# Peptides against a protein of PDB entry 4BOS: the designs that were tried, part 14

Target 1, 163 residues: chain A of PDB entry 4BOS
Amino acid sequence: PVLTRTVVPADNSCLFTSVYYVVEGGVLNPACAPEMRRLIAQIVASDPDFYSEAILGKTNQEYCDWIKRDDTWGGAIEISILSKFYQCEICVVDTQTVRIDRFGEDAGYTKRVLLIYDGIHYDPLQRNFPDPDTPPLTIFSSNDDIVLVQALELADEARRRRQ
Target 2, 163 residues: chain A of PDB entry 4BOS as posed
Amino acid sequence: PVLTRTVVPADNSALFTSVYYVVEGGVLNPACAPEMRRLIAQIVASDPDFYSEAILGKTNQEYCDWIKRDDTWGGAIEISILSKFYQCEICVVDTQTVRIDRFGEDAGYTKRVLLIYDGIHYDPLQRNFPDPDTPPLTIFSSNDDIVLVQALELADEARRRRQ

## One batch from the design tools (peptide; made by RFdiffusion4, then SolubleMPNN)

Design b1_p10_4_s3 (from b1_p10_4, 3 letters changed)
Fold by OpenDDE base, seed 1:
Structure b1_p10_4_s3 (fold): chain B 163 residues (1-163), chain A 10 residues (1-10)
Amino acid sequence: as target 1 above (163 residues)
Amino acid sequence: ALPQNRSGPL
């Protein structure tokens, strides 16, 4: 079994596309972003006490309008929200630092999904199997630490290619 | 506020 990267479009919505891909079991749908952006906005709007101006860098309403634009990028706020929404740990391996940021790690989720991030772009990760009849896996056990090691290896290789 | 597309703990 090998962990591989599926390159999604760099269309400002790569985070949403990538999350959708992994949580839906490997479904590539670049058109998913508008609804996911609206979902984010809905959740942000629902809790102005937590999603304060201090957290958002702008008023709650301004952030909701901002994230719904098709040219704005999601980040840690969106990943945190989506982790909670899908009830899974979202692990992001950074190719610049060769680090994994784990979102939802203390929430007690039984499932984890993985993204790879290069500073400006997100892609989903999947496990491929030698049996061609076995489809790639995108949803892992939260106890599967081997997949995290594989993600770090993938990121380290990517970093070495740039150095 | 976190930069756009930035991954990392909140």
Scores: peptide ipSAE 0.102, ipTM 0.821, DockQ to the pose 0.091
Fold by OpenDDE base, seed 2:
Structure b1_p10_4_s3 (fold): chain B 163 residues (1-163), chain A 10 residues (1-10)
Amino acid sequence: as target 1 above (163 residues)
Amino acid sequence: ALPQNRSGPL
């Protein structure tokens, strides 16, 4: 089995598209972004005590309006929210640093998904199997450390290609 | 400058 990257559009919503891809088992749907943004805004709006101005960098309402724009970028805040919503660890391998940032790692989730990030763009990762009748896997066990090693290998190769 | 897809820990 090999870990591979699916390139999604660089349309300001790559994070949402990538997360949707992996949590839905490998469904590429760039049109999912508006709904994903709205989902995040709804979650944030529902808990202004937790999602405070200190966390958001702006008022709760301002953030909700901001994240629903089609040209604003998601990041750590949105990943954290989506991790909690989907009840899975979201592991982001960074091709610039060759590091994995794990979101939801302390929540006790049994599943993890993986994204690859280059500083400005997110793509989803999936495991491909030798048997063509076995579909790619996007949801892994949170105990599967091999997939993290494979992700680091992909990131390192990507970094070498850019330098 | 465009917003960033910052993926650092919170």
Scores: peptide ipSAE 0.084, ipTM 0.790, DockQ to the pose 0.080
Fold by OpenDDE base, seed 5:
Structure b1_p10_4_s3 (fold): chain B 163 residues (1-163), chain A 10 residues (1-10)
Amino acid sequence: as target 1 above (163 residues)
Amino acid sequence: ALPQNRSGPL
């Protein structure tokens, strides 16, 4: 089995497209972003005490209006929210640092998904199998540490290509 | 506030 990257459009919504891809088992839908942005805004609006100005860098209402724009980028805040919503660990391998940032690691989730990040763009990761009739896997056991090793190898190779 | 698109645990 080999861990591979699916390149999604660089249209300001790559994070949302990538998350949707992995949590839905490998479904590429670049049109998913507006609904995901609205979902995040709804969750943030529902808990102004937790999603405070200190966390958001702006008022709760200002953030909700901002994240619903089609040209604003998601990041760690949005990943954290989506991890909680989908009840899975989201692991982001960074090609600049060759490290994995884990979201939801303390929540006790049994499943994890993986993204690859280069500082400005997110893509989803999937495991491909030798049997061509076996579909790629995007949802892994949270005990599967081999996939994390493979993700680090993939990130290191990507970093090498840029040097 | 985090930079746009910034990853890493909060």
Scores: peptide ipSAE 0.090, ipTM 0.815, DockQ to the pose 0.089
Fold by OpenDDE base, seed 3:
Structure b1_p10_4_s3 (fold): chain B 163 residues (1-163), chain A 10 residues (1-10)
Amino acid sequence: as target 1 above (163 residues)
Amino acid sequence: ALPQNRSGPL
């Protein structure tokens, strides 16, 4: 089995497209972003005590309006929210640092999904199988640490190609 | 608060 990336559009919504891809089992839908932005805003608005200005860097209302814009970028805050919503660990491998940030790692989720990040763009990762009739896997066991090693290998190779 | 599109621990 080989871990590969699917390049999604660089349209300011790559994070949302990438998350949707992996949590839906490999469905590429660049049009998913508006709904996911609304979802995040809804969750944030529902809990102003937790999603405080200290976390958001702006008022709860300002953040909700901001994240719903077509041209604003999601990041760690949005990943954390989506991890909770989809009840899975979201692991992001960074090609600039060759490290993995694990969101939701302390929540006890049994599933994990993987993204690759280069500092300005997110792509989803998937496991391909030798049998062509076996579809790629995007949802892994949270105990599958081999996939994390494979993700680091992908990141390291990407880093070497750019340097 | 984090920069746009920034990944990393909160």
Scores: peptide ipSAE 0.096, ipTM 0.811, DockQ to the pose 0.092

Design b1_p10_5_s1 (from b1_p10_5 with Q6A)
Fold by OpenDDE base, seed 4:
Structure b1_p10_5_s1 (fold): chain B 163 residues (1-163), chain A 10 residues (1-10)
Amino acid sequence: as target 1 above (163 residues)
Amino acid sequence: PPLPPAVPPP
């Protein structure tokens, strides 16, 4: 089995597209972003005490309006929210630092998904199997640490290519 | 231009 990267469009919504891809089992849908942005805004608006100005960098309402724009980029806040919403650990391997940031790791989720991030773009990761009749896997056991090793290997190789 | 995605603290 090999962990591979699926390149999604760099259309300012790559984070949402990538998350959707992995949590839906490998479905590429670049049109998913508007609804996912609305979902983020809804969740943020629902808890202004938690999603405070200190966390958001702007008022709760301003953030909601901002994230719903089609040209704004999500980040850790969105990943955290989506991890909780989809009830899975979201692991992001960074090709610049060759490290993995785990979101939702303390929530006790049994499943994890993986993204690869280069500082300006997110892509989803999937495991491909030698059997052509076995579809790629995007949702892993939270106990599968091998996939994390493979993700780090991908990131390290990507970093070497850029240097 | 839009800001790049936020990076979580280490």
Scores: peptide ipSAE 0.055, ipTM 0.773, DockQ to the pose 0.082
Fold by OpenDDE base, seed 5:
Structure b1_p10_5_s1 (fold): chain B 163 residues (1-163), chain A 10 residues (1-10)
Amino acid sequence: as target 1 above (163 residues)
Amino acid sequence: PPLPPAVPPP
């Protein structure tokens, strides 16, 4: 089995598309972003004490309005929120640094999904199997550290290609 | 370490 990257559109909503892809088992739906943005805004609005200016870098209301725009990019805050919502680790491998940030790693989730990030774009990762009839896997056990190694290898290769 | 940031559109 090999870990592969599925390139999603670079339409400012790649994070949301990528997350949706992996949590839904490999469904590419670039139209999912508006709803996901709204979901995040709803979650943030629901807990202004936690989602404070200190966390958001802006007022709760300002953030909600901002994230619902179709041209704003998601990042760590959104990933953290989505991790909590989907009750899974979201592991992001960075091709620039060849490191993995594991969101939700301390929550005790049994599942993890993987994204690859290059500083300006997010893509989903999936495990492809030798048997062509076996569909790719996007949801892994949180104990599957092999997939993290594979992700690092993938990122390292990407980094070398840029140098 | 720094987490993946939100970035502006290119």
Scores: peptide ipSAE 0.056, ipTM 0.760, DockQ to the pose 0.117
Fold by OpenDDE base, seed 2:
Formats: structure tokens, C-alpha cells, sequence
Structure b1_p10_5_s1 (fold): chain B 163 residues (1-163), chain A 10 residues (1-10)
């Protein structure tokens, strides 16, 4: 089995497309972003005490309006929210630093998904199997640390290609 | 341009 990267469009919504891809088992749908943005806005709006201005960097209402724009980029806040919503650990391997940031790691989730990040773009990761009849896997056990090693290997190779 | 996606420092 090998971990591979699926390149999604760089259309300002790559984070949402990537998350949707992995949590839905490998479904590439660039049109998912508007609904994903609305989902995040709904969650944020539902808990103004938790999603405070201190966390959001803007008022709750301003954030909701902002994230629903088609040209705003998601980041740590959105990943954290999506981790909670999908009840899975979201692991982001950074090709610039060759490090993995784990979101939801302390929540006790049994599942993890993986994204690869280069500082300005997110792509989803999947495990391909030797048997061509076995579909790629995007949802892993949170105990599967081998997949994290493989993700680091991918990131390291990507970094070496650019430096 | 929009703010880039960000991951918190470890």
C-alpha cells in the first residue's frame, strides 16, 4: 500500500474540497465548497460564546459573512471546526516544514484523515492498494501511525523538489 | 487577495 496525493483545484476552496474528499471516502467535488462554508458559518453562529471574537479575530457575525465568501481561504479555525463536525482527527502534513499538525488529537476520535499543505494550498491524501479492485482508503485508524510516516515521506519529497 | 490558509504552530 502506498499513500498518494490527489491534486484538487487551487480555487480558494482547496481546504474544503480536500476535507470533503477524505471524509467522504474519496469523492472529488469542487462544488462542495459553498455548502461547506455554510456549514462552518452555521456552527460558528450557533455558539457565539465559544467562537468569540478573540478566537475568530472578528465578530461572530463578521466571520460568518466572511467565510461564506467564495474567495476566502480556510485555515486552522475551519479545520478545527470540521474535525469536530466529522468527529475525526484531521492531520495536516506541511511540505515546508515536514511536520504534521494534528487537529482533534485530544478528542478521542477513532478515525483520522490526512491533508497535505504547502503554505498556500491543501490537497487530500489517500492510500492505494496493490489490488486494483480495492478502492483507495481516505479514513484511517487514529492508531495508524504508519500512515503518518508515509505522509512525512511525501512531504519530504515534495520539499526536496522545491528546494 | 484573500488571507492564506494557516496551520497553527506546533
Amino acid sequence: as target 1 above (163 residues)
Amino acid sequence: PPLPPAVPPP
Scores: peptide ipSAE 0.053, ipTM 0.774, DockQ to the pose 0.079
Fold by OpenDDE base, seed 3:
Structure b1_p10_5_s1 (fold): chain B 163 residues (1-163), chain A 10 residues (1-10)
Amino acid sequence: as target 1 above (163 residues)
Amino acid sequence: PPLPPAVPPP
């Protein structure tokens, strides 16, 4: 088994496309972003006490309007929200720092998904199997630390290519 | 231009 990267379009919605890909078991749908943006906005709007200016960096309403734009980029806030919504850890391996940031790690989720991030773009990761009849895996056990090692290796190689 | 993705917490 090998961990591989699926390059999604760099269309300002790569985070949403990437998350959708991994949580849906490997479905590439670049058109998913508008609804995912609306989903996030709906969640944020539903709890203005939690999703405060301190968290969002802007008012609740301003954030909701902002995130629904087709040219705004998601980040840690959106990942945190999506982790909660999909009830899984979202692990982001950074090719610039060769580190993994785990979102939802304290929630007790049994599943994790992985993204690779280079500072300006997100892509999804999947595990490919030697048997061609076995589809790639995008949802891993939260106890699968091997996949994290593989993600770090992938990120380290990516960093070396750019240095 | 679009804002870059927010970095994960350190």
Scores: peptide ipSAE 0.052, ipTM 0.774, DockQ to the pose 0.086

Design b1_p10_5_s2 (from b1_p10_5 with P1A Q6A)
Fold by OpenDDE base, seed 3:
Structure b1_p10_5_s2 (fold): chain B 163 residues (1-163), chain A 10 residues (1-10)
Amino acid sequence: as target 1 above (163 residues)
Amino acid sequence: APLPPAVPPP
């Protein structure tokens, strides 16, 4: 089994497309972003005490309006929210540092999904199997540390190509 | 300008 990267469009919504891809089992839908943005805004708006200005860097309402724009880029806040919503760890491997940031790691989730990040773009990761009839896997056990090793290797290779 | 995607440092 090989961990591979699916390149999604760099259309300002790569994070949402990537998350949607992995949590839906490998469904590439670049048109998912508006609804994903609305979902995040809805969650944020529903809990202004938790999603405070201190966390958001702006007022709750300002954030909701901002994230629903089609030209704003998602980041750590959105990943954290989506991790909670989908009840899974979101592991982001950074090609610049060759490190993995785990979101939701303290929540006790049994599943994890993986994204690869280069500082300005997110792509989803998937495990491809030798059997062509076995579809790629995007949702992994939180006990599957091999996939994290593979992600680091993939990131390291990507980093070397840019140096 | 749109803010780029970012994750916290490890």
Scores: peptide ipSAE 0.051, ipTM 0.764, DockQ to the pose 0.080
Fold by OpenDDE base, seed 2:
Structure b1_p10_5_s2 (fold): chain B 163 residues (1-163), chain A 10 residues (1-10)
Amino acid sequence: as target 1 above (163 residues)
Amino acid sequence: APLPPAVPPP
C-alpha cells in the first residue's frame, strides 16, 4: 500500500474540493465548492455565539457573505468546521514545514482523512493498494499512525523537489 | 487576489 496525492484544480476552492474528495471516499467533484461554502456559512450563521467576531476576524454576517464568494480561500476555520460536520479528524500535512496539523484531534473521532498543503494549495491524499480490484482508501482509522508517517514522507519529498 | 489559506499556529 502506498499513499498518493490526487491533484485538484487550483481554482480558489481546492480546500473544499479536497475535503469533499476524501470524506466521500475518493470522489473528485470540483463543482462541490459552492455547496460546501454554503454549508459552512449555514453552520456559522446558526451559532453566532460560538462563531464570534473574535474567532472569525469579522462579523458573523460578514464572514458568511465572504466565504460564499467563489474566490475566497478556506483555511483553518473552515477545516475545523468541516471536521465537526463530517465527524472526522482532518490531518493536513504541510510540505513547507513537513509537519501535520490535526484538526478535531480532541473530539474523539474514530476516523481521519488527510490533505497535503503547500501554503497556497490543498490536495487530497489516498492509499492505493497493489490489488487492482481494491479501490483507493481515503478514510483511515484515527489510530493509523502509519498513514501519518507516509504523509510526512510525501511532504518531505515534495519539499526537496522545490529546494 | 484571495488571501492564502491559513493554518493554526503551532
Scores: peptide ipSAE 0.050, ipTM 0.761, DockQ to the pose 0.080
Fold by OpenDDE base, seed 4:
Structure b1_p10_5_s2 (fold): chain B 163 residues (1-163), chain A 10 residues (1-10)
Amino acid sequence: as target 1 above (163 residues)
Amino acid sequence: APLPPAVPPP
């Protein structure tokens, strides 16, 4: 089994597309972004005490309007929210630092998904199997630490290519 | 640029 990345469009919504891809079992749908942006805004708006200006860097309302734009980029806040919404760990391997940031790791989720991030773009990761009749896997057990090792190897190779 | 993965807010 090999961990590979699926390159999604760099259209300002790569985070949303990547998350959607992995949580839906490998469905590439760049058109998912508007609805996911609305979902983020809805969740942020629902809890202004938690999603405070100190966290958001702007007022709750301003953030909601901002994230719903088609040209704004998500980040840790969005990943955290989507982890909670989809009830899974979202593990992001960074090719610049060769480290994995695990979102939702303390929530007790049984599943994890993986993204790869290079500082300006997110892509989803999947496990391919030797058997051609076995479809790629995007949702892993939260106990599957082998996939994290594979993700680090993938990131390390990517880093070496850029140096 | 998108915000990098970071420690989520408490």
Scores: peptide ipSAE 0.056, ipTM 0.794, DockQ to the pose 0.050
Fold by OpenDDE base, seed 1:
Structure b1_p10_5_s2 (fold): chain B 163 residues (1-163), chain A 10 residues (1-10)
Amino acid sequence: as target 1 above (163 residues)
Amino acid sequence: APLPPAVPPP
């Protein structure tokens, strides 16, 4: 088994597409973003005390309107929210730094999913199996540290190719 | 560019 990436469209919604892909078991749906953006906005709006201007960089209402635009990029706030919503760790391996940021790591989730990030784009990661009848795996045990090692290796190789 | 992965404040 080997960890690979599926390149999703670079259409400003790659984060949402990537998260959807991994949490749904490998379903590529670039049209999923609008509803996911609305979900983010709903959650942000529901807790203005936490999602304050200090956290959001703009008023709660302004952020909700902003994230629902089809041309705005999601980031750490969205990943954090989606981790909580889907009740899984979202592990993002950064090809620029060759490090993994684990969102939801302290929540006690039993599942983790992985994304790869290069500074301007997110893609989902999956484990491919040699058996052609076994579909790729996108949802891993939160105890599976091997997949994190594989993700780092994948990111390191990607970094070397661009240097 | 999308915000890099960063841990939000607890």
Scores: peptide ipSAE 0.056, ipTM 0.793, DockQ to the pose 0.048

Design b1_p10_5_s3 (from b1_p10_5 with P1G Q6A)
Fold by OpenDDE base, seed 4:
Structure b1_p10_5_s3 (fold): chain B 163 residues (1-163), chain A 10 residues (1-10)
Amino acid sequence: as target 1 above (163 residues)
Amino acid sequence: GPLPPAVPPP
């Protein structure tokens, strides 16, 4: 089995598209972003004590309005929220640092999904199987550390190509 | 242009 990336559009919503892809088992839907943005805003608005200005960098209401814009970029806050919402670890391999940031790792989730990040763009990762009749896998066991090694290999190769 | 995605905490 080989871990590969699916390049999604760089349309300011690549994070949302990438997350949707992996949590839905490999469904590419660039139109998913508006609803996911609204979902983020809803969750942020629901807990202003947790999602404080100190965390958000702006007031709760301002953040909700901001993230619902079609041209604003999600980040760690969105990944954390989506990890909780979909009840899975979201593992982001960074091609600039060749490290993996694991979101939701302390929540006891049994599943993990993987994204690859280059500092300005997110793409989803999937495992391809040699059997053409076996569809790619996007949802892994949280005990599958081999997939993390493979993700690091992808990041390391990407870094070498840029240097 | 739009703000870049936030970098995950170390």
Scores: peptide ipSAE 0.053, ipTM 0.769, DockQ to the pose 0.086
Fold by OpenDDE base, seed 3:
Structure b1_p10_5_s3 (fold): chain B 163 residues (1-163), chain A 10 residues (1-10)
Amino acid sequence: as target 1 above (163 residues)
Amino acid sequence: GPLPPAVPPP
């Protein structure tokens, strides 16, 4: 089995497309972003005490309006929210630093999904199997540390290609 | 213009 990258459109919503891809088992739907943005806004609006200005960097209402724009890019805040919503770790491997940031790692989730990030773009990762009848895997066990090693290797290769 | 994705905390 090999870990591979599925390139999604660089349309300002790559994070949402990538998350949707992995949590839905490999469904590429670039049109999913508006609804995911609304979902995040709904979650944030529902808990203004937790999602405070200190966390959001702006007022709760301002954030909700901002994230629903089609030209705003998601980041750590959105990943954290989506991790909670989908009840899984979201592991982001950074090709610039060759590091993995694990979101939701302290929540005790049994599942993890992986994204690859280059500083300006997110793509989903999947495990491909040699058996053509076995579909790619996007949802891994949180105990599967091999996939993290493979993600680091993939990121390191990507980094070397840019140097 | 669009803002780049926030970098996750190291």
Scores: peptide ipSAE 0.052, ipTM 0.766, DockQ to the pose 0.089
Fold by OpenDDE base, seed 2:
Structure b1_p10_5_s3 (fold): chain B 163 residues (1-163), chain A 10 residues (1-10)
Amino acid sequence: as target 1 above (163 residues)
Amino acid sequence: GPLPPAVPPP
C-alpha cells in the first residue's frame, strides 16, 4: 500500500475540498465549499459562548460572515470544528516543517484522516492498494501510526523537491 | 486578499 496525494484546485477553498474528500471516502467535489463554509458558520453561531472573540479573533457574527465568503482561507479553527463535526482526528502533515499536527487527538475518535499542507495549500491523502479492485482508503484507524510515517515521508520528499 | 491557511504551532 502506498500513500498518495490528490491535488485539489487552489481556489481559496482547498481546505474544505480536501476535508470533504477524505471524510466522504475519496469524493472530489470542489463545489462542496459553500456548504462546508455555511456548516462551519452554523456551528460557530450555535455556540457563541464557546466560539468567543478570544478564539475567533473577531466577533462571532463577524467570523460567520467572513468564513462564508468564497475567498477566505480556512485554517486551524476550521479544521478543529470539522474534526468535531465529523467525529474524526484530522492529521495535517506540513511539508515545510515535516511535522504532523493532529486535531481532535484528545477526543477519543477511532478514525483519522490526513491532509498535506505546504503553507498556502491543502491536499487530501489516500492509501492506494496493489489490488486494482480495492478502492483507495481515506479513513484510517486512529491507531494506524504507519500511515503517519508514510505521510511524513511524503512531506519530506515534497520539501526536498522544493529546495 | 484572503488570509492564508494556518496550522497552530506544535
Scores: peptide ipSAE 0.052, ipTM 0.766, DockQ to the pose 0.081
Fold by OpenDDE base, seed 1:
Structure b1_p10_5_s3 (fold): chain B 163 residues (1-163), chain A 10 residues (1-10)
Amino acid sequence: as target 1 above (163 residues)
Amino acid sequence: GPLPPAVPPP
């Protein structure tokens, strides 16, 4: 089994597309972003005490309007929210630093999904199997440390290709 | 332009 990357469109919504891909078991749907953006806005709006201007960098209402635009990029706030919403750990391997940032790691989730990030783009990761009849795996056990090692290897290789 | 995706270190 090998961990591989599925390149999704670079259309400003790659984060949402990538998250959707992995949490839905490998379904590529670039049209998922609008609804996911609305979901983010709804959750942000629901807790203005936590999602304050200090956290958001703008007023709660302004952020909700901003994230619902089709050209704004999601980040750590969105990943954190989506981790909680889907009840899974979201692990982001960064090809620039060869580090994995784990979102939801303290929540006690039993499942984890993986994204690869290069500073301006997110793609989903999946485990491919030699048996052609076995579909790729996108949802892993939160105890599966092998997949994290494989993700780091993948990121390191990507980094070397750019240097 | 749009803000890039930002993932702070843990």
Scores: peptide ipSAE 0.053, ipTM 0.774, DockQ to the pose 0.078

Design b1_p10_5_s4 (from b1_p10_5, 3 letters changed)
Fold by OpenDDE base, seed 3:
Structure b1_p10_5_s4 (fold): chain B 163 residues (1-163), chain A 10 residues (1-10)
Amino acid sequence: as target 1 above (163 residues)
Amino acid sequence: SALPPAVPPP
């Protein structure tokens, strides 16, 4: 089995497309972003005490309006929210630093999904199997540390290509 | 305007 990258469109919504891809088992839907943005806004609006200005960097209402724009890019805040919503770790491997940031790692989730990030773009990762009848895997066990090693290797290769 | 994705804390 090999870990591979599925390139999603660089349309300002790559994070949402990538998350949707992995949590839905490999469904590429670039049109999913508006609904995911609304979902995040709904979650944030529902708990203004937790999602405070200190966390959001703006008022709760301002954030909700901002994230629903089609030209705003998601980041750590959105990943954290989506991790909670989908009840899984979201592991982001950074090709610039060759490091993995694990979101939701302290929540005790049994599942993890992986994204690859280069500083300006997110793509989903999947495990491909040699058996052509076995579909790619996007949802891994949180105990599967091999996939993290493979993600680091993939990121390191990507980094070397840019140097 | 478009803003780049936030970098996750290392």
Scores: peptide ipSAE 0.053, ipTM 0.756, DockQ to the pose 0.089
Fold by OpenDDE base, seed 2:
Structure b1_p10_5_s4 (fold): chain B 163 residues (1-163), chain A 10 residues (1-10)
Amino acid sequence: as target 1 above (163 residues)
Amino acid sequence: SALPPAVPPP
């Protein structure tokens, strides 16, 4: 089995496209972004006490309006929200630092998904199998640490290619 | 204009 990345469009919504891809089992749908943005805004608006200005860096309403724009980039806040919504750990391997940031790691989720991040773009990761009849896997056990090692290997290779 | 995606420091 080999871990590979699927390059998604760099259209300001790569995070949402990437998350959708992995949580839906490998479905590439760049048109999912508007609904994903609205989902996040809905969640944030539903709990203004938790999603405070201190967390959002802006008022609850301002954030909701902002994230629903088609040209704003998602980050840690959005990943955290999506992790909670999909009830899975979201692991982001950074090609610049060769580190994995784990979102939802303390929530006790049994599933994890992986993204690769280069500082300005997110792509989803998937495991390909030697058997052509076995479809790629995007949802892993939260105990599968081998996939994390493979993700780090991908990140390290990507980093070296840019140097 | 878009703000870049951000991952928190470890």
Scores: peptide ipSAE 0.051, ipTM 0.761, DockQ to the pose 0.082
Fold by OpenDDE base, seed 4:
Structure b1_p10_5_s4 (fold): chain B 163 residues (1-163), chain A 10 residues (1-10)
Amino acid sequence: as target 1 above (163 residues)
Amino acid sequence: SALPPAVPPP
């Protein structure tokens, strides 16, 4: 099995598209972003004590309005929220640092999904199987550390190509 | 212009 990336559009919503892809088992839907942005805003608005200005960098209401814009970019806050919502670890391998940031790792989730990040763009990762009749896998066991090694290999190769 | 994705904390 080989871990590969699926390049999604760089349309300011690549994070949302990438997350949707992996949590839905490999469904590419660039039109998913508006609803996912609304979901983020809804969750943020629901807990202003937790999602404080100190966390958000702006007031709760301002953040909700901001993230619902079609041209604003998600980040760690969105990944954390989506990890909780979909009840899975979201592991982001960074091609600039060749490290993996694991979101939701302390929540006891049994599943993990993987994204690859280069500082300005997110793409989803999937495992391809040699059997053509076996569809790619995007949802892994949280005990599958081999997939993390493979993700680091992808990031390391990407870094070497840029240097 | 859009802000870039936030880098996760170390």
Scores: peptide ipSAE 0.052, ipTM 0.761, DockQ to the pose 0.086
Fold by OpenDDE base, seed 1:
Structure b1_p10_5_s4 (fold): chain B 163 residues (1-163), chain A 10 residues (1-10)
Amino acid sequence: as target 1 above (163 residues)
Amino acid sequence: SALPPAVPPP
């Protein structure tokens, strides 16, 4: 089994597309972003005490309007929210630093999903199997440390290709 | 277009 990357469109919504892909078991749907953006906005709006201007960098209302635009990029706030919403750990391997940032790691989730990030683009990761009849796996056990090692290897290789 | 926020380390 090998961990591989599925390149999703670079259309400003790659984070949402990537998250949707992994949490839905490998379903590529670039049209998922609008609804996911609305979901984020709804959750942000629901808790203005936590999602304050200090956290958001803008007023709660302004952020909700901003994230619902089709040309704004999601980041750590969105990943954190989606981790909680889907009840899974979201692990992001960064090809620039060869580090994995784990979102939801303290929540006690039993499942984890993985994204790869290069500073300007997110893609989903999946485990491919030699048996052609076995579909790729996108949802892993939160105890599966092997997949994290494989993700780091993948990121390191990507980094070397750019240097 | 907006730039993606950097993902902070845990």
Scores: peptide ipSAE 0.053, ipTM 0.769, DockQ to the pose 0.074

